# Peptides against a protein of PDB entry 3T7K, part 67

Target 1, 248 residues: chain A of PDB entry 3T7K
Amino acid sequence: KAEKILARFNELPNYDLKAVCTGCFHDGFNEVDIEILNQLGIKIFDNIKETDKLNCIFAPKILRTEKFLKSLSFEPLKFALKPEFIIDLLKQIHSKKDKLSQININLFDYEINGINESIISKTKLPTKVFERANIRCINLVNDIPGGVDTIGSVLKAHGIEKINVLRSKKCTFEDIIPNDVSKQENGGIFKYVLIVTKASQVKKFTKLINDRDKNETILIVEWNWCVESIFHLNVDFTSKKNVLYQKK

## One batch from the design tools (peptide; made by RFdiffusion4, then SolubleMPNN)

Design b2_p14_7_s2 (from b2_p14_7, 6 letters changed)
Fold by OpenDDE base, seed 4:
Structure b2_p14_7_s2 (fold): chain B 248 residues (1-248), chain A 14 residues (1-14)
Amino acid sequence: as target 1 above (248 residues)
Amino acid sequence: SKKEEELEKLMESL
């Protein structure tokens, strides 16, 4: 069926997209449209797997969803596109009125606002954003909205190797793991990195660490610090935004 | 998905 629909075109583009969708196409695609997209080199996956070598995300705008945040870890992310790309493409293909010999949809016209070439270029870097920031091991409070699994999965996609989940009410100093990174000459390495949800946790963890491991470097941040770092594909240690406690 | 939207809302509220 898809072949018959596409037969009216003398040349078919190959977009070479391996994509996930977020905030759009909740109902999926019918079998014919999936086959059409496949013939155009567009493969849409339900979930992110590293083995699929995903290079594209469809979303109406910048979102804070797991899929969107993880898409910025693709190697590389080639395109971040609005769903209108698919909509207009399928509309053109299904149009009986247009004696179109060619598909005239340019994916560059459908870029998500705020995902510019500078961001895309950073996804070509050999390292992940938190890896570049010398953040390998983090402590994450167990009461984080979105859940430790989802948050942890996003962080791992961006180069966090070890996520230690802290039971906020019951944890002791011994439960807090150090960020085990080799000292680089010119980079402030924080021995303890923690993602927390409330001020009481800041007070607790700063006390526990300072009482037992004096003069060590501590970074306590909100989840939004991670999100901003992901969206910029850069950790700005000069910014106090979303930093709850810092000791250098 | 509804789950993704819920997650987004939760993550925005942080």
Scores: peptide ipSAE 0.030, ipTM 0.681, DockQ to the pose 0.843
Fold by OpenDDE base, seed 2:
Structure b2_p14_7_s2 (fold): chain B 248 residues (1-248), chain A 14 residues (1-14)
Amino acid sequence: as target 1 above (248 residues)
Amino acid sequence: SKKEEELEKLMESL
């Protein structure tokens, strides 16, 4: 059926998109439209798997969903597109009125606001954002909204190798893991990196660390610190935004 | 999905 619909076009574009969707297309696509999209080099996946070599995300805007945050870890993220790209594409293809011999839809016209070439270019870097920031091992409180699995999965996608989950009420100093990174000469390395949700946790963990491992470097942040770092594909250690405690 | 929307809202409220 898709072939018959597409037969009216002399030339078909190959968009070469391997995409996931977030915040759009909740009802999915019908079989014909999926086949049409596939013939145009657009393959939509339900979930993110590394083996699929995803290079695109569809979303109406910048979102804080797991899929959106992970899309910024694609290698590279080639396109972050509004769903209107698909909508307009399918509309043009299904239109009987268009005497168009070719599909005239440029994917560059459908970029998500705020995801610019500067962000896209950083996804071509050989390293991940937290890897570049010398953050390899983090401590994550167990009461984090969104859950430790989701949050941990996003962080791992962005180069954090080890997520240590802290039971905030029961944890001791021995439960806190150091950020084991090789001392590079020019980068501020924090020995202890923690993501927390409450001021009481800041007090607890700072006390535990300072009492047992005096004079070590500590970074305690909110989840939003990680999110902002992901959205910029850069960790700004000069910013105090979303930093709850810092000891250099 | 509803789950994604819930996660977004939850994460935005932080």
Scores: peptide ipSAE 0.030, ipTM 0.679, DockQ to the pose 0.911
Fold by OpenDDE base, seed 3:
Structure b2_p14_7_s2 (fold): chain B 248 residues (1-248), chain A 14 residues (1-14)
Amino acid sequence: as target 1 above (248 residues)
Amino acid sequence: SKKEEELEKLMESL
């Protein structure tokens, strides 16, 4: 059926998209439309798997979903597109209008606002954002909204190797892990990196660390610090935004 | 998915 529909075109584009969707297409696509998209080099996956070599995200806008945040870790992310790309493409293909020589849909017309070429270019870097920031091991409080598994999965996708989950009410200094990175000249290396949710946790952890390991470097941030770093694919250590405590 | 939307709303509230 898809072949018969596409036979009206003299030439078919190959978009070469391996994509996931977030905030759109909740009901998926019918079998015919999936086959049409496949013939145009558009493959849509339900979930992110590294083996699929995903290069595209469909979303109506910048979102804080797991899929969207992880898409910025694709190697590379080639396109971040609005769902209207697929909608308009399928509309053109299903149109009963006369023999169209070509499908006239340009990917660049459907870019998600705020995901520009500067962001896309950073996804071509050989390193991940937190790797570049010398953040390898972090401490994450167990009461984080969204859950430690989801948050941890996003952080790992962006280069954090080890996530230590802290039971905030019961943890001691011995439960806090250091960020084990070799001293590099050009980056603020923090011995202790923590993601927390409450001011009381800041007070607790700063006390525990300062009492037992005086003069060490500490970075305590909100989840939003990580999100902003991901959206920019850069950690700005000069910014105080979403930083709850910093000791250099 | 509905789960993603719930997560988005939750994460935006932080």
Scores: peptide ipSAE 0.030, ipTM 0.677, DockQ to the pose 0.919
Fold by OpenDDE base, seed 5:
Structure b2_p14_7_s2 (fold): chain B 248 residues (1-248), chain A 14 residues (1-14)
Amino acid sequence: as target 1 above (248 residues)
Amino acid sequence: SKKEEELEKLMESL
């Protein structure tokens, strides 16, 4: 059925998109439209897998969803597009009016606001954002909104190797893991990195660490610190935004 | 997915 619909075009574009969707297309696509998109080199996946070599995300705007945050870890992210790209494309293809010899939809007209070339360029770097920041092992409180699995999955996609989940009410110093990064000469390495949700956790963890491991470097942040770092694909250690405690 | 929407709402409220 898709072939018959597309046969009216003399030439078909190949967009070469391997995409996920977030904040759009909740009901998916019908079989004919999926086949049409596939013939145009647009493949939409339900979930992110490294083996699929995803290069695109569809979203109405910048979102804080797992898929959106992980899309910034694609190697590279080639395109971040508004869903209107697909809508307009399919609308043009299904239109019976004009003998359209060609599909006249340019994907560059559908870029998500705020995802600029600077961000896209950083996705071509050989390292991940937290890897560049010398953050390999983090401590994550178990009461984090969104859940430790989702948050941990996003952090891992961005170069954190080990997520240690802390039971905030019951944890001791021995439960806190160090950020085991080889001392590179020129980078601020924090021995203890923690993501927390409330001020009482800051007080608890700072006390536990300072009582047992005096003079060590500590970074305690909110989840928003991670999000901002992901959106910029850069960790700014000079910023105090979303930093709850820092000891250098 | 419902989970994505829930996550978005949760993360926006932080």
Scores: peptide ipSAE 0.030, ipTM 0.682, DockQ to the pose 0.869

Design b2_p14_7_s3 (from b2_p14_7, 5 letters changed)
Fold by OpenDDE base, seed 5:
Structure b2_p14_7_s3 (fold): chain B 248 residues (1-248), chain A 14 residues (1-14)
Amino acid sequence: as target 1 above (248 residues)
Amino acid sequence: MKEEEELEELWESL
């Protein structure tokens, strides 16, 4: 059926998109439209898998969703596009106006506001954002909104190898893992990195660490510190924004 | 899909 619809075009573009969607297309696509998109080199996936070599995200705007945050870890993210790209494309293809010999939709006209070339270029780097920041092992409180699995999955996509979940009410010093990164000369490595939700947790963990491992480096942040780092694809250690405690 | 919208709302409220 898709072939008959596309047969009116002399040449078909190949967009070479392997995409996920977030904040759009909740009802999915009908079978014919999926086939049409596939013939145009547009493949939409339900979930992010590394094996799929995803290069595109569809979203109406910058979002804090798991898919959007993970899309910034694609290798590379080639395109971050508004859903109107697909809508206008399918509308043009289904149009009964016989006069269109070619599909006239340019994907560059549909870029998500705020995802600029600078952000896209950083997704071509051989390292992940937290890897570049010397953050390999983190401690995450178990009461984090969004859940430890989702948050952990995003953090892993961005180069954190080990996520230690802390039971905030029961944890001891022995439950806190060090950030095991070899001392590279060019960056202050924090021995303890923690993501917390409450000031009471800051007080607790700061005390536990300082009582048992005096003079060590500690970074305690909110989830928003991670989000801002992901959106910039850079960790700014000079910023105090979303930093709850820092000991250098 | 509902989970993604819920996550967005949760993260915007923090």
Scores: peptide ipSAE 0.026, ipTM 0.669, DockQ to the pose 0.868
Fold by OpenDDE base, seed 3:
Structure b2_p14_7_s3 (fold): chain B 248 residues (1-248), chain A 14 residues (1-14)
Amino acid sequence: as target 1 above (248 residues)
Amino acid sequence: MKEEEELEELWESL
């Protein structure tokens, strides 16, 4: 059926998209539309797998979903597109009125606001955002909204190798892991990195660390610090935004 | 789907 629909076009574009969707297309696509999209070089996947070499995200805007945050770790992310791209494409293809010899839809007209070429270019870097920031091992409180598995999965996609889950009520100093990174000259290395949810945890962990390991560097942040770092594909250590405690 | 939307709402509220 798709071939018969597409036969009216003299030339078909190849968009070369391997995409996931978030915040859109909840009902999926019918079989014919999937076949049409496939013939145009658009493959939509339900889940993120590294083996699929995903290069595109569809979303209505910047979202804090697992899929959106992980899409910024694609190698590279080629396109972050609004769902209107697919909608308009399928509308044009199904239109019987337009004696169009060609499909006239430009991907660049459908870019998600706030995902610019500067962000896209950083996805071509050989390193991940937290790797560049010398954050290899982090401590994560067990009561984090969204759950430690989801948060941990996003952080790992962005170059954090080890996530230590802290049982906030029961943890001791011995439960806190150091960020085992070789001391580099640029002063951006924190021995202890923690993601916490509340001020009482800041007080607890700062006390535990300072009582047992005096003069060490500590970074305690909210989840939003990680999110902002991901959205910019850069860690700004000069910013105090979403930083709850730092000791340099 | 519902889980992603719930996650987004949770993260927007934080």
Scores: peptide ipSAE 0.025, ipTM 0.665, DockQ to the pose 0.913
Fold by OpenDDE base, seed 1:
Order: structure tokens, then C-alpha cells, then sequence
Structure b2_p14_7_s3 (fold): chain B 248 residues (1-248), chain A 14 residues (1-14)
């Protein structure tokens, strides 16, 4: 069926998209449209797997979903596109107006607002955002909204190697892991990095660390600090936004 | 998909 529909076009584009969708296409695609998209070099996957070498995200806007946040870790993310790209493409292909010899849809007309070339270019870097920030090991409170598995998965996609889950009510100093990075002479490396949800946790962890490991560097942030760092593909250590405690 | 929307709502509410 797809071949017969596409046979009216003299030339077919190859978009070379390996994509996931978030906040759109909840009902998926019918078999004919999947095959049409495949013939145009558009492959849509249900889930993110590193082996699939994904290069595209479809979303209506910037979202805080797992898929959207992980898409910024693609190597590279080539395109972040609105779902209207697929919608308009399929509409043109299914149009009975015999006179369309070519598909005239430009990917660049469907870019997600706020994902610019500067962001896309950073996905070509050989390192991940938290790797560049010298954040290898973090402590994560177990009562974080979204759950430690989802949050941890996003953080790992962005270069955090080790996630230590803290039982916020029962944890001691011995449960807190250091950020095991080689001290670069000139870099503000934090020995302890923690993601917390409550001001009471800030008070607890600052006390535990300062009482047992005096004068060490501490960074305590909200989840939003990580999200902003991901959206910018850069950690701004000069910003106090979403930083709950910092000791240099 | 419901899980992703739920996650977005949870993360926006923080």
C-alpha cells in the first residue's frame, strides 16, 4: 500500500531520522503510515535505547519528560521537531492532488521553540553535560518526585556514572558518597553533590558533612538545577538558581 | 505515555 501511495512522487527525500516522540502521537501510527515514514528514512521508536543511535525528538514544545531530557544526550541530537512535521508530511502524501511530483517539507520549518543551533551543537561534544562539570557521583534522596529510577536514568544519560540513593530519614554521614573526580588544580570540583527536595534535608546533610568532613566542598541542589543544566547543556556554577547550599 | 505526562506534571509542580 505505501509503495503505491509513494509511486506518484518522482523523488523521495531521505530525512535520516531515528526518533522518539513525547507529548504527541499517543495513539501511534497505522501500519501504512509507518511504512511511508520508513521509506522516507523516518524511523520512530517507542523507547530510547543507546543501540538505536537516536538523533531526533518529536514534541510540541520543550518538555520535562524523561524522553525529552534524554534526547538532549543523543550523540548527536540532529533535530528537535514539532509533530506538525509528520502531520503535514502525511497530509501531503495522502493528498489526491496528482500534481505533486515532489514532497516540499523542510525540517527547519518545524524546529521546537527554544532548541536552537547552540544547543544542538553541544550535543556533538564528546562529553556529557555533567561530565564537563566534573560531576561523576551524586547523592539523590529517595523521596524525590518522579522516582529515583527515572531521575537516575536521566542523570546517567547526561554523564553521571554513580547515583547513591539516600534514605533521607535514616542516613548517616557514612551513607553519603564523595564525588570521586581527580582534583583538577583550577576547577571548582565539589566533593559532595546532593539532589534534595526539602529544606530539612539541606540542614541535615550540611550538618552531617560539616561535622565529619570539615572544610570540604558541598553542592546541594534541587532537581530543577539538573533540568536547567540539561536544557542549556551547560552547568552554570555562577548561578544561584535552584542551588540550596554551596560551599566552595 | 501516561507515565511521561505524569512525570512532566510532577516535575512542573516542583
Amino acid sequence: as target 1 above (248 residues)
Amino acid sequence: MKEEEELEELWESL
Scores: peptide ipSAE 0.026, ipTM 0.669, DockQ to the pose 0.818
Fold by OpenDDE base, seed 2:
Structure b2_p14_7_s3 (fold): chain B 248 residues (1-248), chain A 14 residues (1-14)
Amino acid sequence: as target 1 above (248 residues)
Amino acid sequence: MKEEEELEELWESL
């Protein structure tokens, strides 16, 4: 059926998209439209797997969803596109009125607002955002909204190798892991990096660390610090936004 | 899908 629909076009584009969707296409696609998209080099996946070599995200805007945040870790992310790309494409293809010899839809016209060429270019870097920031090992409180598994999965996608989950009420100093990175000459490395949800946790962890390891560097942040770092594909250590405690 | 929307709302509220 798809072949018969596409046979009216003299030339078909190959978009070379391996995509996931978030915040759009809740009902999925019918079998004919999936086949049409496949013939145009657009493959949509339900979930993110590294083996699929995903290069595209469909979303109406910048979202804080797991899929959106992980899409910024694609190698590279080629396109972050509005769902209107697919909608307009399928509409043009199903249109009986237009004796269009060619599909004339440009991917660049459907870019998600705020995902610019600078962001896309950073996804071509050989390193991940937290790797570049010398954050390898973090401590994450167990009461974090969204859950430790989801948040941990996003953080790992962005170059955090080890996530230590802290039981906020029961944890001791011995439960806190150091950020085990070799001193690079030109960057302040934090020995302890923690993601917390409450001011009481800041007070607790600061005390535990300072009582046992007084002279060490500490970074305590909110989840939003990580999110902003991901959206910019850069960690700004000069910003105090979403930083709850910092000791250099 | 509901989970993604719920996660978005949770993260916006923080």
Scores: peptide ipSAE 0.026, ipTM 0.668, DockQ to the pose 0.908; fails the geometry check

Design b2_p14_7_s4 (from b2_p14_7, 7 letters changed)
Fold by OpenDDE base, seed 5:
Parts: sequence; structure tokens; C-alpha cells
Structure b2_p14_7_s4 (fold): chain B 248 residues (1-248), chain A 14 residues (1-14)
Amino acid sequence: as target 1 above (248 residues)
Amino acid sequence: MKKEEELEELWDSL
């Protein structure tokens, strides 16, 4: 069916998109439209897998979803597009106007607001954002909204190698893992990095660490610190925004 | 579907 629909065009573009969707296309696509998109070099995946070499995200705007946050870890993210790209493309293809010999849809007209070339360019870097920040091992409280698996998956996509889940009520100092990074000459490595949800956790963990490992460097942040770091593809250690405790 | 929207709402509420 798709071939018959596309046969009216003398030339077909190849968009070379391997995409996921977030905040759009909840009902998916019909079989014919998937076939059409495939013939145009647009492949949509349900989930993010490293093996699929994804290069595109469809979303109506910047979102805090797992898929959107992980899309900023693509190697590279080539395009962040509004769903209207697909809508207008399919609308043009299904149009009964005999006069269209060519598909006239430019993907550059459908960029997500706020995902600029500077952000896209950073996805071409050989390192991930937290890797560049010398954050390899983190402690994550078990009561984090969204769950430790989802949060952990996002953090791992962005260069966190080890996520230690802390049971907030029962944890001791021995349960807290150090951020085991080689002393690089350039920049303050925090020995303990923690993501927490409550001020009571800050008080608990700061006490546990300071009582047992005095004078060590500590960074305690909220999830929004990670999100802002991902959206900028840069960690700003000069900012106090979303930092709950810092000891240098 | 419900999970992605729920995650956005949960993360925006923090």
C-alpha cells in the first residue's frame, strides 16, 4: 500500500532518522504510515537501545521524561523535532493533489524550541556530561520520585557508571560509596556525591560522613541539579542552584 | 504512556 501512495513522487527524500517519541504519538502509527516513514528513512522505535544508534527525538517541547533526557546522550543527537514534522509529512503524502511531484518538508523547520545547535554540538563530544564532571559513582536515595531504576537509567546514559541506592531510614556510613575517580589535576573531585529528596537526608548523610570521614569533599544535590546539568550538557560547579550541601 | 507523563509530573513537582 505504501509503495502505491509513494509512486506519485518522482523522488523520495531519505531523512535518515532513527527516532523515539515522547509526549506525542501515544496511539502510535498505522501500518501504512510506518511503511511510508520507513521508505523515507524514518524509523521510530518504542524504546531507547544503544544498539539502535538513535539520532532523533520527537517531542512537542523540552520535557523531563526519561526518553527526552536520554536523547541528549545520543551519539550524536542529530535532530530534536516537533511531532508536526511527521504530521505535515504524512498529510502531504496522503494529499490527493496530483500536482506534487516531490515531497516538500524540511526537517529544520520543525526544531524543538530551546534545543539549539550548541546543545546538539555537545552531543558530538566523546565524553558524557557527568564523565566530564568527574562523577562516576553516586549515591541515590531509594525514595526518589520516578524511582531509582528510571533515574538510574538516565544517569547511566549520561556517564554515571555506578549507582548506589541508599535506604534512607536504615543506611549507615558503610553504605555510602565514594566517587572513585583518579585525581585529575583539573577540578575539585567530590569524594561523596549524593542525590536526595529531603532536608532530613542532608542532615543525616552530612553527619554520617563528617563523623567518620572528616574533611572529605561532599556534594549533595536534588534531582533538578542533574536535570539542569543534562539540559545544558554541562555541570556548573559554581552554581548553588539545586545544591543542598557542598563541602570542598 | 501513563508512565512518561507521570514521570514528568513527578519530576516537575520536585
Scores: peptide ipSAE 0.027, ipTM 0.676, DockQ to the pose 0.866
Fold by OpenDDE base, seed 2:
Structure b2_p14_7_s4 (fold): chain B 248 residues (1-248), chain A 14 residues (1-14)
Amino acid sequence: as target 1 above (248 residues)
Amino acid sequence: MKKEEELEELWDSL
């Protein structure tokens, strides 16, 4: 069926998209439309796997979903596109009225607002955002909204190698892991990096660390600090936004 | 639908 529908076009574009969707296309695509998209070099995947070499995200806007946040870790993310790209493409292809010899849809017209070329260009860097920030090992409280597995998976996609889950009520100093990064000459390395959910955890962890390792550097942040860092593909250590405690 | 939206809402509420 797809071949017969596409046979009316003299030339077919090859978009070379390996994509996931978030916040759109909840009902998926019918078999004909999947086949049409495949013939145009658009392959949609249900889940993110590193082996699939994903290069595209479809979403209506910037979202805080696992898929959206992980898409910014693609190598590279070539396109972040609105679902209207697929909608308009399929509409043009299914249109009986338009004696269009060619599909005339430009990917650049469907970019997600706020995902600009500056962000896309950073996905071509050989390093991940937290790797560049010298954050290799973090401590994550077990009561984090969204769950430690989801949050941890996003953080790992962005270059955090080790996630230590802290049981907030039962943890001791010995349960807190250091950020094991060799001092690079030009950047402040935090020995202890923690993601927490409440002020009582800040008080607890700062006390535990300062009582046992008084002179060490500490960074305690909210999840939103990580999200903002991911959206910008840059860690801004000058910003106090979403930083709950910082000791340099 | 619900899980992705719920995650977004949870993260926006923090």
Scores: peptide ipSAE 0.026, ipTM 0.672, DockQ to the pose 0.814
Fold by OpenDDE base, seed 3:
Structure b2_p14_7_s4 (fold): chain B 248 residues (1-248), chain A 14 residues (1-14)
Amino acid sequence: as target 1 above (248 residues)
Amino acid sequence: MKKEEELEELWDSL
């Protein structure tokens, strides 16, 4: 059926998209539309798998979903597109207007606001954002909204190698892991990195660390610090935004 | 509400 619909076009574009969707297309696509999209080089996947070599995200805007945050770890992310791209494309293809020799839909007209070429270009870097920031091992409180598995999965996609889950009520100093990175001259290495949810945890962990490991560097942040770092594909250590405690 | 929307709302509340 798709072939018959597409046969009216003299030339078909190849968009070369391997995409996931977030915040859109919840009902999926019918079989014919999937076949049409496939013939145009657009493959939509339900879930992110590294083996699929995904290069595109569909979303109405910048979202804080697992899929959106992980899409910024694609190698590279080629396109971050609004769902209107697919909608307009399918509308044009299903239109009975006899005179369309070509599909006239430009990907660049459908870019997600706030995901610019500067962000896209950083996804071509050989390193991940937290790797570049010398953050290898983090401590994550177990009561974090969204759950440690989801948050941990996002952080790992962005270069965190080890996630230590802290039982906030029962943890001791011995439960806190150091960020084991080589001392580089660029003063951005923190021995202890923690993601917390409340001020009482800041007080607890700062006390535990300062009592047992005096004069060490500590970074305690909110989840939003990680999210902002991901959205910019850069860690700004000069910013105090979403930083709850910092000892350099 | 889909699980993704719930997660977004939770993260926006943080």
Scores: peptide ipSAE 0.026, ipTM 0.669, DockQ to the pose 0.729
Fold by OpenDDE base, seed 4:
Order: structure tokens, then sequence, then C-alpha cells
Structure b2_p14_7_s4 (fold): chain B 248 residues (1-248), chain A 14 residues (1-14)
């Protein structure tokens, strides 16, 4: 069926997209449309796997979904596109108007607002955002919205190697792991990095650390600090936004 | 998919 539909075009573009969708195409695609997209070099995957070498995200806007956040870790992310790209493409292909010898849809016309070339360029870097920030090991409270598995998966995609889950009510100092990174001369290494949800956790962890490991560097942040860092593909240690406690 | 949207709402509430 797809071949017969596409036979009216003299030349088919190869978009070379390996994509996931978030916030769009909830019902998926029918078999014919999947085959059409495949013939155009567009492969849609249900889930993110590193082996698939994904290079594209479809979303209506910047989202805080696992898929969207992880898409910024693609190597590289080539395109972040609005779903209208697929909609318009399929609409053009299914159009019975005989006069279309070519598919005239430019990927660049469908870019997600706020995902600019600067962001895309950073996905070509050999390092991940948290790796560049010297954040290798973090502590994560177990009561984080979204769950530790999802949050942890996003953080790992962005270069955090070890996630220590803290049971906020029962944890002791011994449960807190250090961020084991080699001291690079250019500053900004925190020995303890924690993602917390509540001010009470800040008070608890700061006390535990300061009582047992005096004068060590501490960074306690909200999840939003991580999200903003991911969206910018840069950690801004000068910003106090979403930082709950910092000791340099 | 509902789970991803739910996650977004949960994260936006933080």
Amino acid sequence: as target 1 above (248 residues)
Amino acid sequence: MKKEEELEELWDSL
C-alpha cells in the first residue's frame, strides 16, 4: 500500500530520522503510515535505547518528560521537531492532488521553539552536561516526584554515573555518598551533591554533613536545577535558581 | 504516555 501511495513521487527524500515522540501521537501510527515514514527514512521508536542511535525528538514544545529530557542526551540530537512535520508530511503524501512531483517539506520549518542551534551544537560535545560539571555521583531523596528510577534514568543519560537513593527519614551521614571526581583546577567541584524535595531535607543533610565532614563543599538542589541544566546543556554554578544550599 | 504527562505535571508542581 505505501509503495503505491509513494509511486506518484519521482524522488523521495531521506530524512534519516530515528525518533521518539512525547506529548504527541498518543495513538501511534497505522501500518501504512509507518511504512511511508520508513520509506522516507523516518523511524519512530516507542522507547529510548542507546543502541537505536536516536537523533530526533517529536514534541509540540519543550517538555519535562523523560523522553524529552533524554533526547537532549542524544549523540547528537540532530532535530527537535514539532509533530506538525509528520502531520503535514503525511497529509501531503495522502493528498490525491496529482500535481505534487516532489515532497516539499523542510525540517527546519518545524523546529521546537527554544531548541536552537546552540543547544543542538552542545549535543555534539564528547561529554555529557553533568560530566562537564564534574557531577559524577549524586544523592537523590526517595520521595522525589516522578520516582527515583525515572529521575535516575534521566540523570544517567546526562552523565551521572552513580545515583545514591536516600531514605530521607532514616538516612545517616554514612548513607550519603561523595561526588568522587578528580579535583580539576578550574573550581566548582562539590564533594556532596544532593537532589531534595523539601526544606526539612536541606536542614537534615546540611547538619549531617557539617557535623561529620566539616568544611566540605555541598550542593543541594531541586530537580528543577537539573532540568534547567539539561535544557541549557550547561550547568551554571553562578545561578542561585533552584539551589537550596551551597557551600563552597 | 499518560505516565509521561503525569510526570510532567508532577515535576511542574515542584
Scores: peptide ipSAE 0.026, ipTM 0.677, DockQ to the pose 0.805

